# Peptides against a protein of PDB entry 2ODG: the designs that were tried, part 87

Target 1, 89 residues: chain A of PDB entry 2ODG
Amino acid sequence: MTTSQKHRDFVAEPMGEKPVGSLAGIGEVLGKKLEERGFDKAYVVLGQFLVLKKDEDLFREWLKDTCGANAKQSRDCFGCLREWCDAFL

## One batch from the design tools (peptide; made by RFdiffusion4, then SolubleMPNN)

Design b2_p26_2_s4 (from b2_p26_2, 11 letters changed)
Fold by OpenDDE base, seed 5:
Structure b2_p26_2_s4 (fold): chain B 89 residues (1-89), chain A 26 residues (1-26)
Amino acid sequence: as target 1 above (89 residues)
Amino acid sequence: SALKEEVEKARKLGEAARRRAEELAK
């Protein structure tokens, strides 16, 4: 399995004020749901990722519960944040 | 201040989300 261009675009540069929908695996549907729950920026989801100590199972379950992400979407989002952190933290 | 209030709200949101994730992971 390969990463998406969306993933590569996200991990290639500082996160800044990017919207939550910039995260791999987070499309318009999931993005809107996350925004409604207060997760409007990618860095807010990053914060949750870090609070969960980068644990894949915890994060993916949280994402599924919070916005209804399926297995692929949660995997893509997790991988996106993991690799961003590897590059910038 | 407004900032302190927002930080507290964010903390509560994060803690609630963490607890939920932990419950789901069991």
Scores: peptide ipSAE 0.022, ipTM 0.502, DockQ to the pose 0.048
Fold by OpenDDE base, seed 1:
Structure b2_p26_2_s4 (fold): chain B 89 residues (1-89), chain A 26 residues (1-26)
Amino acid sequence: as target 1 above (89 residues)
Amino acid sequence: SALKEEVEKARKLGEAARRRAEELAK
């Protein structure tokens, strides 16, 4: 799969205090919905990703249920967090 | 199966985390 520049920018460095909207697949619409549910920072979504033990199906289902992410958006977000973890965890 | 059981546990943990996050956002 070809990754976006947004993905590459995110996985290249520690995420620190980056907003949730910095995650690949998370645009303005999804970002606002996530923020309203308490997921304002990328690291909060990372936390959920880790709680779900990095399981793709569970995470993507959660993301869909939480903010209405479609298949591509959830796939991009999952891939972004997976590769970030491979580099920094 | 053991795998299904672990997946279900993970799901429950995720749901609990989501609920807590929503509570904190209010």
Scores: peptide ipSAE 0.027, ipTM 0.561, DockQ to the pose 0.058
Fold by OpenDDE base, seed 3:
Parts: sequence; C-alpha cells; structure tokens
Structure b2_p26_2_s4 (fold): chain B 89 residues (1-89), chain A 26 residues (1-26)
Amino acid sequence: as target 1 above (89 residues)
Amino acid sequence: SALKEEVEKARKLGEAARRRAEELAK
C-alpha cells in the first residue's frame, strides 16, 4: 500500500500545534467530530495513541467509537502517528 | 496474562481520557 501526501507531510516534521485534521485519515467530517469531543489538536490524539501504548487495535477501535472512522481512515491515522513517533520519539 | 492486563488498563485509561476531553469541550 502507498501513503498519501498528507501522511508524508505530517510525518516529515514536528507536529507542534497542527490541527487534528492534519492527521492522515482525518478529513473535514471526522475532524469536526473529534474537535467537538475535545480532540482539536493532533497532539491530543497523539496523547490518546500513547495512553493506549501504541496498540493498533485499541487505537483504531477508539477512533471508530469517537468519531466514526472507517477501517481505512483509522488505518491511515494509526499509520501516520506510528511513523511520526518512529521519527520523533 | 500480564500483557492482557496492561492492554486492559490502557483501554480503560483511554476511555477515561476521552470522557474527560468531552467534558472539557462542553
């Protein structure tokens, strides 16, 4: 499988204050839902990813339950955070 | 197993964090 340009843009640099919608797999619809639940920045979702100990199944289930992400969206988001952590943690 | 216990703890922590985030967003 290939990655998107959005993924590559995110994993290439420190995330700083990037909005949650900057994460691969998180479009306008999912981004708004995440923001409504307090996950307005990418680093807040990163925090949840780390609290779940980077577990793919737990994170993807959480994302589905929280904003209705489908399988591809949750996969893309998980992969985005995993690769960012590989580079910067 | 120890791994299962840690995974379950992580899940619970994640859910608690989600609930708190939702409360803060109101």
Scores: peptide ipSAE 0.027, ipTM 0.559, DockQ to the pose 0.058
Fold by OpenDDE base, seed 2:
Structure b2_p26_2_s4 (fold): chain B 89 residues (1-89), chain A 26 residues (1-26)
Amino acid sequence: as target 1 above (89 residues)
Amino acid sequence: SALKEEVEKARKLGEAARRRAEELAK
């Protein structure tokens, strides 16, 4: 499946202090909503991803409930975190 | 202190995330 350049940029290096909006599928709209809920950094969302034991359905449902992500946005975000973890975790 | 406040915020965020995970797992 084709990935975005944003995805490739994120999975290519340690995430460090990258903002939540650097995650694939998370634009300015969703990013602001996540920040309002305390998820201001990509690593905070990573934390939730790990708490949910990397389960795709649970994470995508959480993301939808938390910031209103649609199916594509949640898929892109999940895939981004999954591949990042495969490389660095 | 400012540090204690930030630690408390982090704790609350973590607990909220845990509660959400437990809810979804039911």
Scores: peptide ipSAE 0.022, ipTM 0.481, DockQ to the pose 0.050

Design b2_p26_3_s1 (from b2_p26_3, 17 letters changed)
Fold by OpenDDE base, seed 2:
Formats: C-alpha cells, structure tokens, sequence
Structure b2_p26_3_s1 (fold): chain B 89 residues (1-89), chain A 26 residues (1-26)
C-alpha cells in the first residue's frame, strides 16, 4: 500500500512540538480523544510507542483502546512512528 | 477515513493556490 502525504510529511523532519494530530492515521476525532487522555503532542504518543518496545500488536491495541482507532488508523499511525524512528532515533 | 478526508482537503487547497498563482501571471 502507498503511504499518505501526511505520513511523508511527518517522517521527513524532526518531530519537535508537533501536535498529536500531525501523526498519520490521527484525524480530528481521534486527535481530540488522545488530547483528552493527555496525549496532546506527537512525542507523547512516541513515548508510548517506545514504552511498548515498538511492538506493532501492542501499540495498535493500545491506540484502539485509548481513542477508538480502527485497523487502518492504527496501522497508519504505527507505520508513521516506525519510519520516523528509523530516520531520527 | 479521517486521514483520507484531510489529504483531500490539502489537495483542494493546493489546487486553489495553483489557480490563484496562474491568475496572477495573466
């Protein structure tokens, strides 16, 4: 499957202070739910991704349980963080 | 899909910007 432009834009540069909604797979609805749970920045979700040892199944299940992400949204968000880590971590 | 709708909106804004730039060249 091809990546979105949102994915390409996110993985192209350092994360900095980017909002959680800058992550691929995280739109307005999921972004608001994540912010309500204290995940207001993309780097906070990155922190959770790293705490889960970059495990795909654990992260995607956590994202589903936390904000109600579907299979595509959780896959896109996981892929975005994985590729960002490969480039910058 | 939220991401697909956001990508669609970005492409629509890019198209509007291109049309504006073309209009400024005439």
Amino acid sequence: as target 1 above (89 residues)
Amino acid sequence: DEEEEEEKKRKEEEEKEKKREEALKI
Scores: peptide ipSAE 0.184, ipTM 0.610, DockQ to the pose 0.014
Fold by OpenDDE base, seed 4:
Structure b2_p26_3_s1 (fold): chain B 89 residues (1-89), chain A 26 residues (1-26)
Amino acid sequence: as target 1 above (89 residues)
Amino acid sequence: DEEEEEEKKRKEEEEKEKKREEALKI
C-alpha cells in the first residue's frame, strides 16, 4: 500500500506541538470533531493510541466512535501513529 | 476522502508557488 504525503510528512520528524489535523486520515472535519472532544494535538491522540496498547481494532473503533472516521481514515491514522512510534519511541 | 482532497490542495498550492517563482526569474 502506498502512503500519502501527509503520512510521510508526519512520520519523518518528532510530532512536537503538531495539531491533531496533521495526522494522516484526519482532515478538517474529523480534526474539528476531535478538538471538540479535547484531542487538539496529535500527541493527545498518540496518548489514546498508547493507552489502547497500540491495538489496531480498539484504536480504529475508538476513532470511529469519537469522530466518525471511516475505515480508510482510521487505517491511515493508525498506520501513521504506528510508524511514528516505530521511529521515535 | 478529506485527506485526499487536502493533499490535492497542497499540491495545487505548491505548483502555483513554483510557477510564480519561475515567472519571477524570467
Scores: peptide ipSAE 0.187, ipTM 0.615, DockQ to the pose 0.014
Fold by OpenDDE base, seed 5:
Structure b2_p26_3_s1 (fold): chain B 89 residues (1-89), chain A 26 residues (1-26)
Amino acid sequence: as target 1 above (89 residues)
Amino acid sequence: DEEEEEEKKRKEEEEKEKKREEALKI
């Protein structure tokens, strides 16, 4: 499977203060919904990913329930966080 | 898909910038 350039840009460097919308699979619509729920930074979503013990099904279900992410968006976001963790944790 | 459209626009912009830089080298 090929990754997006957005995925490659995110996993290439430390997360820092990157907005939630910098995550692969998180566009403007999903980003705004996440921000309204208090997930304004990518590292807050990372925190949720880690609390869920990096479980794909649990994380993708949570993302769907939180912001209405579809199967592609939740997969792309999960893959982005997993690969970032593999590089920096 | 919003991300696919953003990726398409970015690639088109990068290609235009690259062509402009190449034209300035000639």
Scores: peptide ipSAE 0.167, ipTM 0.589, DockQ to the pose 0.014
Fold by OpenDDE base, seed 1:
Structure b2_p26_3_s1 (fold): chain B 89 residues (1-89), chain A 26 residues (1-26)
Amino acid sequence: as target 1 above (89 residues)
Amino acid sequence: DEEEEEEKKRKEEEEKEKKREEALKI
């Protein structure tokens, strides 16, 4: 599977203050839902990813339950955070 | 999906921008 340009743009540089919507798999709809739950920045979702010990199943299930992410969106978001962590943690 | 549509829109915008730049050089 090839990654999106959004994925490549996210994993290429430090996360900084990037909005939650900059994560691969997180568009405007999911982004707004995450923001309403207090996940306004990508690093807040990163925090949740780390709390879940980078577990794919746990994270993807959490994302689904939190914002209604489908299987593709949760996979893309997980992959984005995993590869970012591999580069910067 | 939503992300795919956003990526398509970005590519379309980039293509339009390139065409505009080319037209300005001529």
Scores: peptide ipSAE 0.180, ipTM 0.604, DockQ to the pose 0.014

Design b2_p26_3_s2 (from b2_p26_3, 17 letters changed)
Fold by OpenDDE base, seed 5:
Structure b2_p26_3_s2 (fold): chain B 89 residues (1-89), chain A 26 residues (1-26)
Amino acid sequence: as target 1 above (89 residues)
Amino acid sequence: DKEEEEEKKKKEEEERKKKLEEALSL
């Protein structure tokens, strides 16, 4: 499967203080919902991903329940964090 | 049977949510 430019931009460099909306699969609508729940930075969502021990089903379910992400959005976000971790952890 | 399929999906979602709660409690 071809990744988005947004995915490539995120996995190419350290995460730093990037907003939650910089994650692949997280647009303005999902980003605002995540921010309202206290997930304002990409690294906070990374923290949740790591607490869930990088489990795809658990993370994608959490993302769906937290912000209403659909299957594509949750897959894109999971893949983005997985590949970032493979590169930088 | 739509009711049986909906019940199966509901049980699967409930089990997934339970696993999530357990995982978040570490």
Scores: peptide ipSAE 0.222, ipTM 0.697, DockQ to the pose 0.025
Fold by OpenDDE base, seed 4:
Structure b2_p26_3_s2 (fold): chain B 89 residues (1-89), chain A 26 residues (1-26)
Amino acid sequence: as target 1 above (89 residues)
Amino acid sequence: DKEEEEEKKKKEEEERKKKLEEALSL
């Protein structure tokens, strides 16, 4: 499967202060829910991804439980963070 | 059968939730 432009834009550069909604798979609805839970920046979600030791199943389950992400959204978000980490960590 | 697959899926989901709780407790 091909990645989205949103994915490509995110993984291409340091995330800095990018909002949580800049993550692939995170639209306005999921972004607002994440912000309400204290995940306002992409780097906060990155922190959770790292705490979960980059485990796909754990992260995707967490994202589902936290903001109601579906399978595609959680996969897109996971892939986005994984590839960003491969480039910048 | 379908009921056995649904039970298996539910058990797998519970195991994943347990693993998540363990991971978050670290």
Scores: peptide ipSAE 0.216, ipTM 0.689, DockQ to the pose 0.023
Fold by OpenDDE base, seed 1:
Structure b2_p26_3_s2 (fold): chain B 89 residues (1-89), chain A 26 residues (1-26)
Amino acid sequence: as target 1 above (89 residues)
Amino acid sequence: DKEEEEEKKKKEEEERKKKLEEALSL
């Protein structure tokens, strides 16, 4: 599968204080919904990803339930966090 | 058939939610 430029930009460097909307698959609509739930930073969503022990199905299900992410959006977000973790954890 | 399929889907959804809840509880 091909990655987006947004994915490449995210996985290339430490995420620091990047907003949740910087995650691949998280557009403006999903970003706002996540922010409303207290997931305003990418590292908060990373925390959720890690709590779920990097399980793809659990994370994608959580993301769907939390902000209404579709299959592509949840896959893109999961892949983004997985590859970031592979590089920096 | 449809009622049985809906009941199966509800049970499957409940099991998925339970697994997620267990995973989030650590």
Scores: peptide ipSAE 0.203, ipTM 0.677, DockQ to the pose 0.025; fails the geometry check
Fold by OpenDDE base, seed 2:
Order: sequence, then structure tokens, then C-alpha cells
Structure b2_p26_3_s2 (fold): chain B 89 residues (1-89), chain A 26 residues (1-26)
Amino acid sequence: as target 1 above (89 residues)
Amino acid sequence: DKEEEEEKKKKEEEERKKKLEEALSL
């Protein structure tokens, strides 16, 4: 699968205090919805990803249910977190 | 059958949601 520049920018470095909107697949619309639910930072979504044992189906379903992410958005976000974890965990 | 396929899809969605709830509870 091809990755976006946004994906590459995210996985290249520690995420620190990056906003949730810095995640691949998370635009302004999804970012605002996630923030309204208390997921304001990328590391909070990372926490959810880890709680779900890095399961793709569970995470993508959670993201869909939480902010209305479509298949591409949820896939991009999952891939972003997976590759970040492979590099930094 | 369209209704059967919709019911199947609904059951699969309910099962996924149940698995998600269980996973989130650890």
C-alpha cells in the first residue's frame, strides 16, 4: 500500500504532544470529533490502539464508531500507528 | 435475499461491537 506524506512525517519521529490531527487519515473533521470525545492528542489514540492489542479490525471499527472515519481514513490511521510503534516501541 | 443479507450484516456488526466492548474492558 502507498503511504502519504502525512504518514511519513508522523512515523519519522517521536510523536510527543502532536495533536490527533497529525495522524494519517485524520483530517480536520475527524480531528475535531476525536477532540470532542477527549482524544485531543495523537498519544491518546495510540493508547487506544495499544489497549486494543494493535488489532486492525477492532481499532478501525473503534475509529469509525468514535468519529465516523471511512475505510481509507481508518486504514491510514491504523497503518500510521502500526509503523510508528514498529519504529519506537 | 436482500433481507437475509441485511440481517447477516447486522449480526456481524453486533458481534464486532461486542468484541470491541470486551477488548476495551481488558
Scores: peptide ipSAE 0.224, ipTM 0.698, DockQ to the pose 0.025

Design b2_p26_3_s3 (from b2_p26_3, 11 letters changed)
Fold by OpenDDE base, seed 3:
Structure b2_p26_3_s3 (fold): chain B 89 residues (1-89), chain A 26 residues (1-26)
Amino acid sequence: as target 1 above (89 residues)
Amino acid sequence: EEEEEEEEEEKREEEREEKRKEALSL
């Protein structure tokens, strides 16, 4: 599967204070829904990903239930966080 | 370009969800 440019831009550097909308698969609509739930930064979603022990099914289900992410968006967001963790953790 | 495609897909899904909620309330 080819990754997006958004994915490549996210995994290339430390996460820092990047907004939640910088995650692959998280656009304006999902970003606003996540911010309303207290997930304003990408590192807050990373925290949830780590609490779920990097489990793909649990994380993608959580993302769907939290912001209404579809199968593509949840896959892209999961892949983005997994590859970032492989590079920086 | 890819970010714009993701945002457009999200907007289309939100519009479909709103239409479903309206249809279930009638």
Scores: peptide ipSAE 0.156, ipTM 0.611, DockQ to the pose 0.027
Fold by OpenDDE base, seed 1:
Structure b2_p26_3_s3 (fold): chain B 89 residues (1-89), chain A 26 residues (1-26)
Amino acid sequence: as target 1 above (89 residues)
Amino acid sequence: EEEEEEEEEEKREEEREEKRKEALSL
């Protein structure tokens, strides 16, 4: 599978203070829903990803339940966080 | 373009969710 440009831009550098909407698979709609739940920064979602022990099924289910992410959005977000962790953790 | 496709996909999912909520409330 080819990655998006948004994925490549996210995994290329330290996460810092990047907004939640900088994650691949998280646009304006899902981003606002995540912000309303207290996930305003990408690193807060990273925290949840790590608490779930980087488990794909658990993370994608959580993302779906939290903001209504579909299968593509949750896959793209998971892949983005996984590859970022491989580069920076 | 990829960000636009993602935003369009999210808007379509939100519209489907709203239609489901409407169908459950009526």
Scores: peptide ipSAE 0.162, ipTM 0.621, DockQ to the pose 0.027
Fold by OpenDDE base, seed 4:
Structure b2_p26_3_s3 (fold): chain B 89 residues (1-89), chain A 26 residues (1-26)
Amino acid sequence: as target 1 above (89 residues)
Amino acid sequence: EEEEEEEEEEKREEEREEKRKEALSL
């Protein structure tokens, strides 16, 4: 599976105050929808990912239900958070 | 290119959501 440059850029360094739109699979449209729901920072989505115990199906379903993410976007976002956690947690 | 692909996918989803809202309002 080839990762995006956005994925590589996200997993390469501490998350800090990165906006939600810095997550792979989260562009401007999904980012705005997430921000409207109180997920303005990538670390808030990370929090949800951790609350869901890093479960892929639960997280991808949640992301779809929250912002309308498709199967690719939810996969890319999940993969991004998983690999970030493997590097920094 | 990869960020542009994500944005294009999101725009396509927004257009589908708008079309669904229109179809439900008619």
Scores: peptide ipSAE 0.161, ipTM 0.620, DockQ to the pose 0.027
Fold by OpenDDE base, seed 5:
Formats: sequence, C-alpha cells, structure tokens
Structure b2_p26_3_s3 (fold): chain B 89 residues (1-89), chain A 26 residues (1-26)
Amino acid sequence: as target 1 above (89 residues)
Amino acid sequence: EEEEEEEEEEKREEEREEKRKEALSL
C-alpha cells in the first residue's frame, strides 16, 4: 500500500507544534471535531496513542468514537503516528 | 489541500454505504 503525501510530510520531521489536522487521515472535518475535544495539536493525539500503548485496535476505536473517523482515516492516522514514533522515539 | 478534500469525500462515501447497508438489513 502506498502512503499519502500528507503521511510522508508528517513522518519526515519532528512533530513540534503541528496542528491535529497535519495527521494523515485527519481532514478539516475530523480536525475540527478533535479540536473541540481538546485535541488541537498532533502531539495531544500522540499522547493518547502512547497511553493506549500503541495498540492499533484500541487507538482506531478511540479515534472513531472521538471524531467519527472511518476505517481508512483511522488506519492512516494510526500508521502515521506509528511510523513517526519509529523514527523519533 | 487536495488530500483533505479526498479524505472528506471518502468519509461521505463510506457514510452513504453504511446507510445503504443498514437500510438493506431492515
């Protein structure tokens, strides 16, 4: 499976203060819903990913329940955070 | 960004498919 350009751009560099919408699978609609829940930065979602011990099923379920992410969006967001962690943690 | 528009379009398509599956199961 090929990754998106958004995925490649996210995993290429330190996360810093990147907005939540910079995560692969998180567009404007999901981004706004995450921001309304207090997940305004990508590093806040990373925090949740780490609290869930990088578990794919738990993270994707949480993302679905939190912002209504579909199966592809949750997979893309999970993959983005996993690969970023492999590079920078 | 083109990718964000595609992700939102895909979400709308999946929501339409889920509603169709639900309607067929009734």
Scores: peptide ipSAE 0.159, ipTM 0.622, DockQ to the pose 0.023

Design b2_p26_3_s4 (from b2_p26_3, 13 letters changed)
Fold by OpenDDE base, seed 2:
Structure b2_p26_3_s4 (fold): chain B 89 residues (1-89), chain A 26 residues (1-26)
Amino acid sequence: as target 1 above (89 residues)
Amino acid sequence: EEEEEERKEKEEEEERKRKLEEALSL
């Protein structure tokens, strides 16, 4: 699978206070929906990813249910968090 | 047939939600 530049930019450095919209697969539409649910920062979504024990199916379904992410968006977001964790966690 | 499909989709969604709730409770 090919990754986006957005993915590469996210996984290359500490997450810090990056907004949720910095995650690969999370555009303006999904970002706003996540923010409305209290997921305003990328690290909040990371927290959810970790609570789900990095399970791909559970995380992607959660993301779909929470903000209406499609299969590509949820895959991109999962891959982004997985690779970030592999580098920094 | 459509009602059966909608029922199956609902049951699958409910099962998915139960699994998610279980996972979130650790």
Scores: peptide ipSAE 0.195, ipTM 0.642, DockQ to the pose 0.027
Fold by OpenDDE base, seed 5:
Structure b2_p26_3_s4 (fold): chain B 89 residues (1-89), chain A 26 residues (1-26)
Amino acid sequence: as target 1 above (89 residues)
Amino acid sequence: EEEEEERKEKEEEEERKRKLEEALSL
């Protein structure tokens, strides 16, 4: 599967204090909705991803329910976090 | 047919929500 440049930029380095909008699949609209729910940083979403034991279906459904992510957005975000964890966790 | 589809979608959504709640309670 071809990844976006946004995905490649995120998985290439430590997450640090990156905003939630740095995650692949998370644009301005979804980012604002996540921030309103207390998910202002990418590492907070990472925390949720880990609590869900990296389960794709559970995480993608949570993301849909939390911010209205569509199938592509949730898949891109999941893949971004999975590959980041494979590299740094 | 539309009412049956809405029922199925609601049942699937409720099942997904239950699975999510279980996972978050770990």
Scores: peptide ipSAE 0.195, ipTM 0.640, DockQ to the pose 0.026
Fold by OpenDDE base, seed 4:
Parts: C-alpha cells; sequence; structure tokens
Structure b2_p26_3_s4 (fold): chain B 89 residues (1-89), chain A 26 residues (1-26)
C-alpha cells in the first residue's frame, strides 16, 4: 500500500510537540474529538499505542471508539505510529 | 468572584481528566 504525504512528513522526524492532527488519518473532525478527550498532542496518542503493545486491532478499535475513526483513518494512523516507532524507538 | 472562576476551571479540568481516563480504559 502507498502512504500519504502526511504519513511521510510525520515519520521523517521526531514528533516533538506536534498536534494530534499531524497524524496520518487524523483530520480536522477526528482531531477536534481527540482534543476534547485530552489527546491534543500526537505523543499522547503514541502513549496509547504503546500501552496497547502496538497491537493493530486493539489500537484501531480504541481509536474508533474514542473519536469515531473509520477503517481507513484508523489504519493510516496505526501505520503512521508503527513506522515512526520503527524509525525512532 | 475569582473563587467561582477557579471552581469552574477546576470542574472543567476534572471533566477533561474523566474523559481521558474513560478513553484510556480497556
Amino acid sequence: as target 1 above (89 residues)
Amino acid sequence: EEEEEERKEKEEEEERKRKLEEALSL
């Protein structure tokens, strides 16, 4: 599968204080919902990804339940975090 | 009063924390 430019931009560098909306698959609507739940930074979502042991099914289910992410959005977000971790952890 | 504003800010913070805890729960 080909990745988006948004994915490539995210995985290319340390995430630092990047907003949650910088994650691939997280658009304006999902970003606002995540922020309302306390997930304002990409690293907070990374924390949840790591707590879930990088499990794709658990993470994607959590993301769906938390902000209403669809299958594509949750897959893009998962792939983004997985590849970032492969590069920087 | 500043006390009412501080109370409101505290309640809003506690609500945000509850939402976060709920989201992190499996």
Scores: peptide ipSAE 0.085, ipTM 0.508, DockQ to the pose 0.629
Fold by OpenDDE base, seed 1:
Structure b2_p26_3_s4 (fold): chain B 89 residues (1-89), chain A 26 residues (1-26)
Amino acid sequence: as target 1 above (89 residues)
Amino acid sequence: EEEEEERKEKEEEEERKRKLEEALSL
């Protein structure tokens, strides 16, 4: 499967203070819902990803339950965080 | 046999998920 440009842009550099909407799979709609739940920065979602021990199914289920992400959106977000961690963690 | 292997993998994954959920609840 090919990755999006948004994925490539995110995994290419330290995330710093990037907003949650910079994550692959997280558009404006999902981003707003995540922000309403206190996940305003990408690193807060990274924190949840790490607390779930990088488990794909647990993370994707959490993302679905938290912001209503569909299968593609949750997959894209998971892949984005996984590859970022492989590069920088 | 392939169906039995898939069932075993699913059961192992479900057990792992339960253990993680328990750990997060502590």
Scores: peptide ipSAE 0.134, ipTM 0.581, DockQ to the pose 0.019

Design b2_p26_4_s2 (from b2_p26_4, 12 letters changed)
Fold by OpenDDE base, seed 4:
Structure b2_p26_4_s2 (fold): chain B 89 residues (1-89), chain A 26 residues (1-26)
Amino acid sequence: as target 1 above (89 residues)
Amino acid sequence: MEKEEKEKELLEKAKEAGEALLEALK
């Protein structure tokens, strides 16, 4: 399965202060829901990803429960964070 | 405890911890 340009743009550089909506799979709707729950920056979601020890099933289920992400959205977001960590962590 | 049950427990703990921390930061 190929990645999106959004994914490639995110994993190519340090995430810094990028908003949560910069994550692959996180559009306007999901981004706003995450922000309402306090996850306003991509690095806050990264923190949750790391606390879950990078476990795909746990993270994707968390994302679904937190903002209503569907299977593709959660997969894209997980892959985005995984590959970012492979490059920079 | 089965693997699925452990995963459910971990998920709940993760949710609670995240929510508690963010609430404290508000």
Scores: peptide ipSAE 0.116, ipTM 0.683, DockQ to the pose 0.093
Fold by OpenDDE base, seed 5:
Structure b2_p26_4_s2 (fold): chain B 89 residues (1-89), chain A 26 residues (1-26)
Amino acid sequence: as target 1 above (89 residues)
Amino acid sequence: MEKEEKEKELLEKAKEAGEALLEALK
C-alpha cells in the first residue's frame, strides 16, 4: 500500500494548530462531523488516540462511531497519527 | 470476560469520557 501526499504532509512536521481536516482520511464530510463533536483540531483527535493507548482497533472503531469513517478513512487516519507519533513523540 | 467483550467495554468508556471532557471544556 502507498500513502497519500496528505499523509506525508502531515507526518513531516509538528502538528501545531492544524485543523482536524489535515489528518489523512479526514475529508470535509468527516471533518465537519468531528468539529461538531468538539474535535476541531488534529491534536484533539491525537489526544483520543493516545488515551486509547494507540490501539488500532479501538481507535478505528471510535472514529467510525464518532464521525462515520469507513474502513479506508479510519485506516488512513490511524496510520497518519501512528507515524506522526513515531516521528515526534 | 472474553477479549472482544473487554474491548467493547473499553471503547464505550473511551467514548463517554471523551464526550464528557469536551462538553466540560465548552
Scores: peptide ipSAE 0.123, ipTM 0.687, DockQ to the pose 0.093
Fold by OpenDDE base, seed 2:
Structure b2_p26_4_s2 (fold): chain B 89 residues (1-89), chain A 26 residues (1-26)
Amino acid sequence: as target 1 above (89 residues)
Amino acid sequence: MEKEEKEKELLEKAKEAGEALLEALK
């Protein structure tokens, strides 16, 4: 599969204080919903990803339940965090 | 316990814990 430029931009550098909307698969709609749940920064979602032991199914289901992400959105977000971790964690 | 059931349980625990922690940090 190919990745988006948004994905490549995210995995290319330390995420620092990037907003949750910087994550691939997380647009304005999902970003707002995540922010309302307290996930305002990408690193907060990273935290949840790590707590879930980087498990794809668990994370993608969590994301779906938390903000209504569809399959593509959750896949893109998971892939974004996985590859970021591969590079920096 | 089926794998799916176990994953569902873990998901619920993670969801609950995450929400509780964020609430506590407000």
Scores: peptide ipSAE 0.129, ipTM 0.695, DockQ to the pose 0.093
Fold by OpenDDE base, seed 3:
Structure b2_p26_4_s2 (fold): chain B 89 residues (1-89), chain A 26 residues (1-26)
Amino acid sequence: as target 1 above (89 residues)
Amino acid sequence: MEKEEKEKELLEKAKEAGEALLEALK
């Protein structure tokens, strides 16, 4: 499966203070909704990902329920965090 | 507990706890 440049940019380095919108699959619409819920930084979403034990189904459902992510958006976001964790966690 | 029900319960717990904590930290 092909990845976006946005995905590659995110997984290539420590995420630091990157905004939530830096995550693959999280565009302007989803980013704003996540920010409204307090998930303003990528590391806050990472925290939720880790609390859910990196489970794909649970995380993707959480993302869908929290910001209305569709299947592709939740898949891209999950893949982004999974690969980042594989590299840096 | 059925698998689907358990996952639903875990999801609700995760949602409520996460949002409550973020509100408290504002």
Scores: peptide ipSAE 0.113, ipTM 0.675, DockQ to the pose 0.096

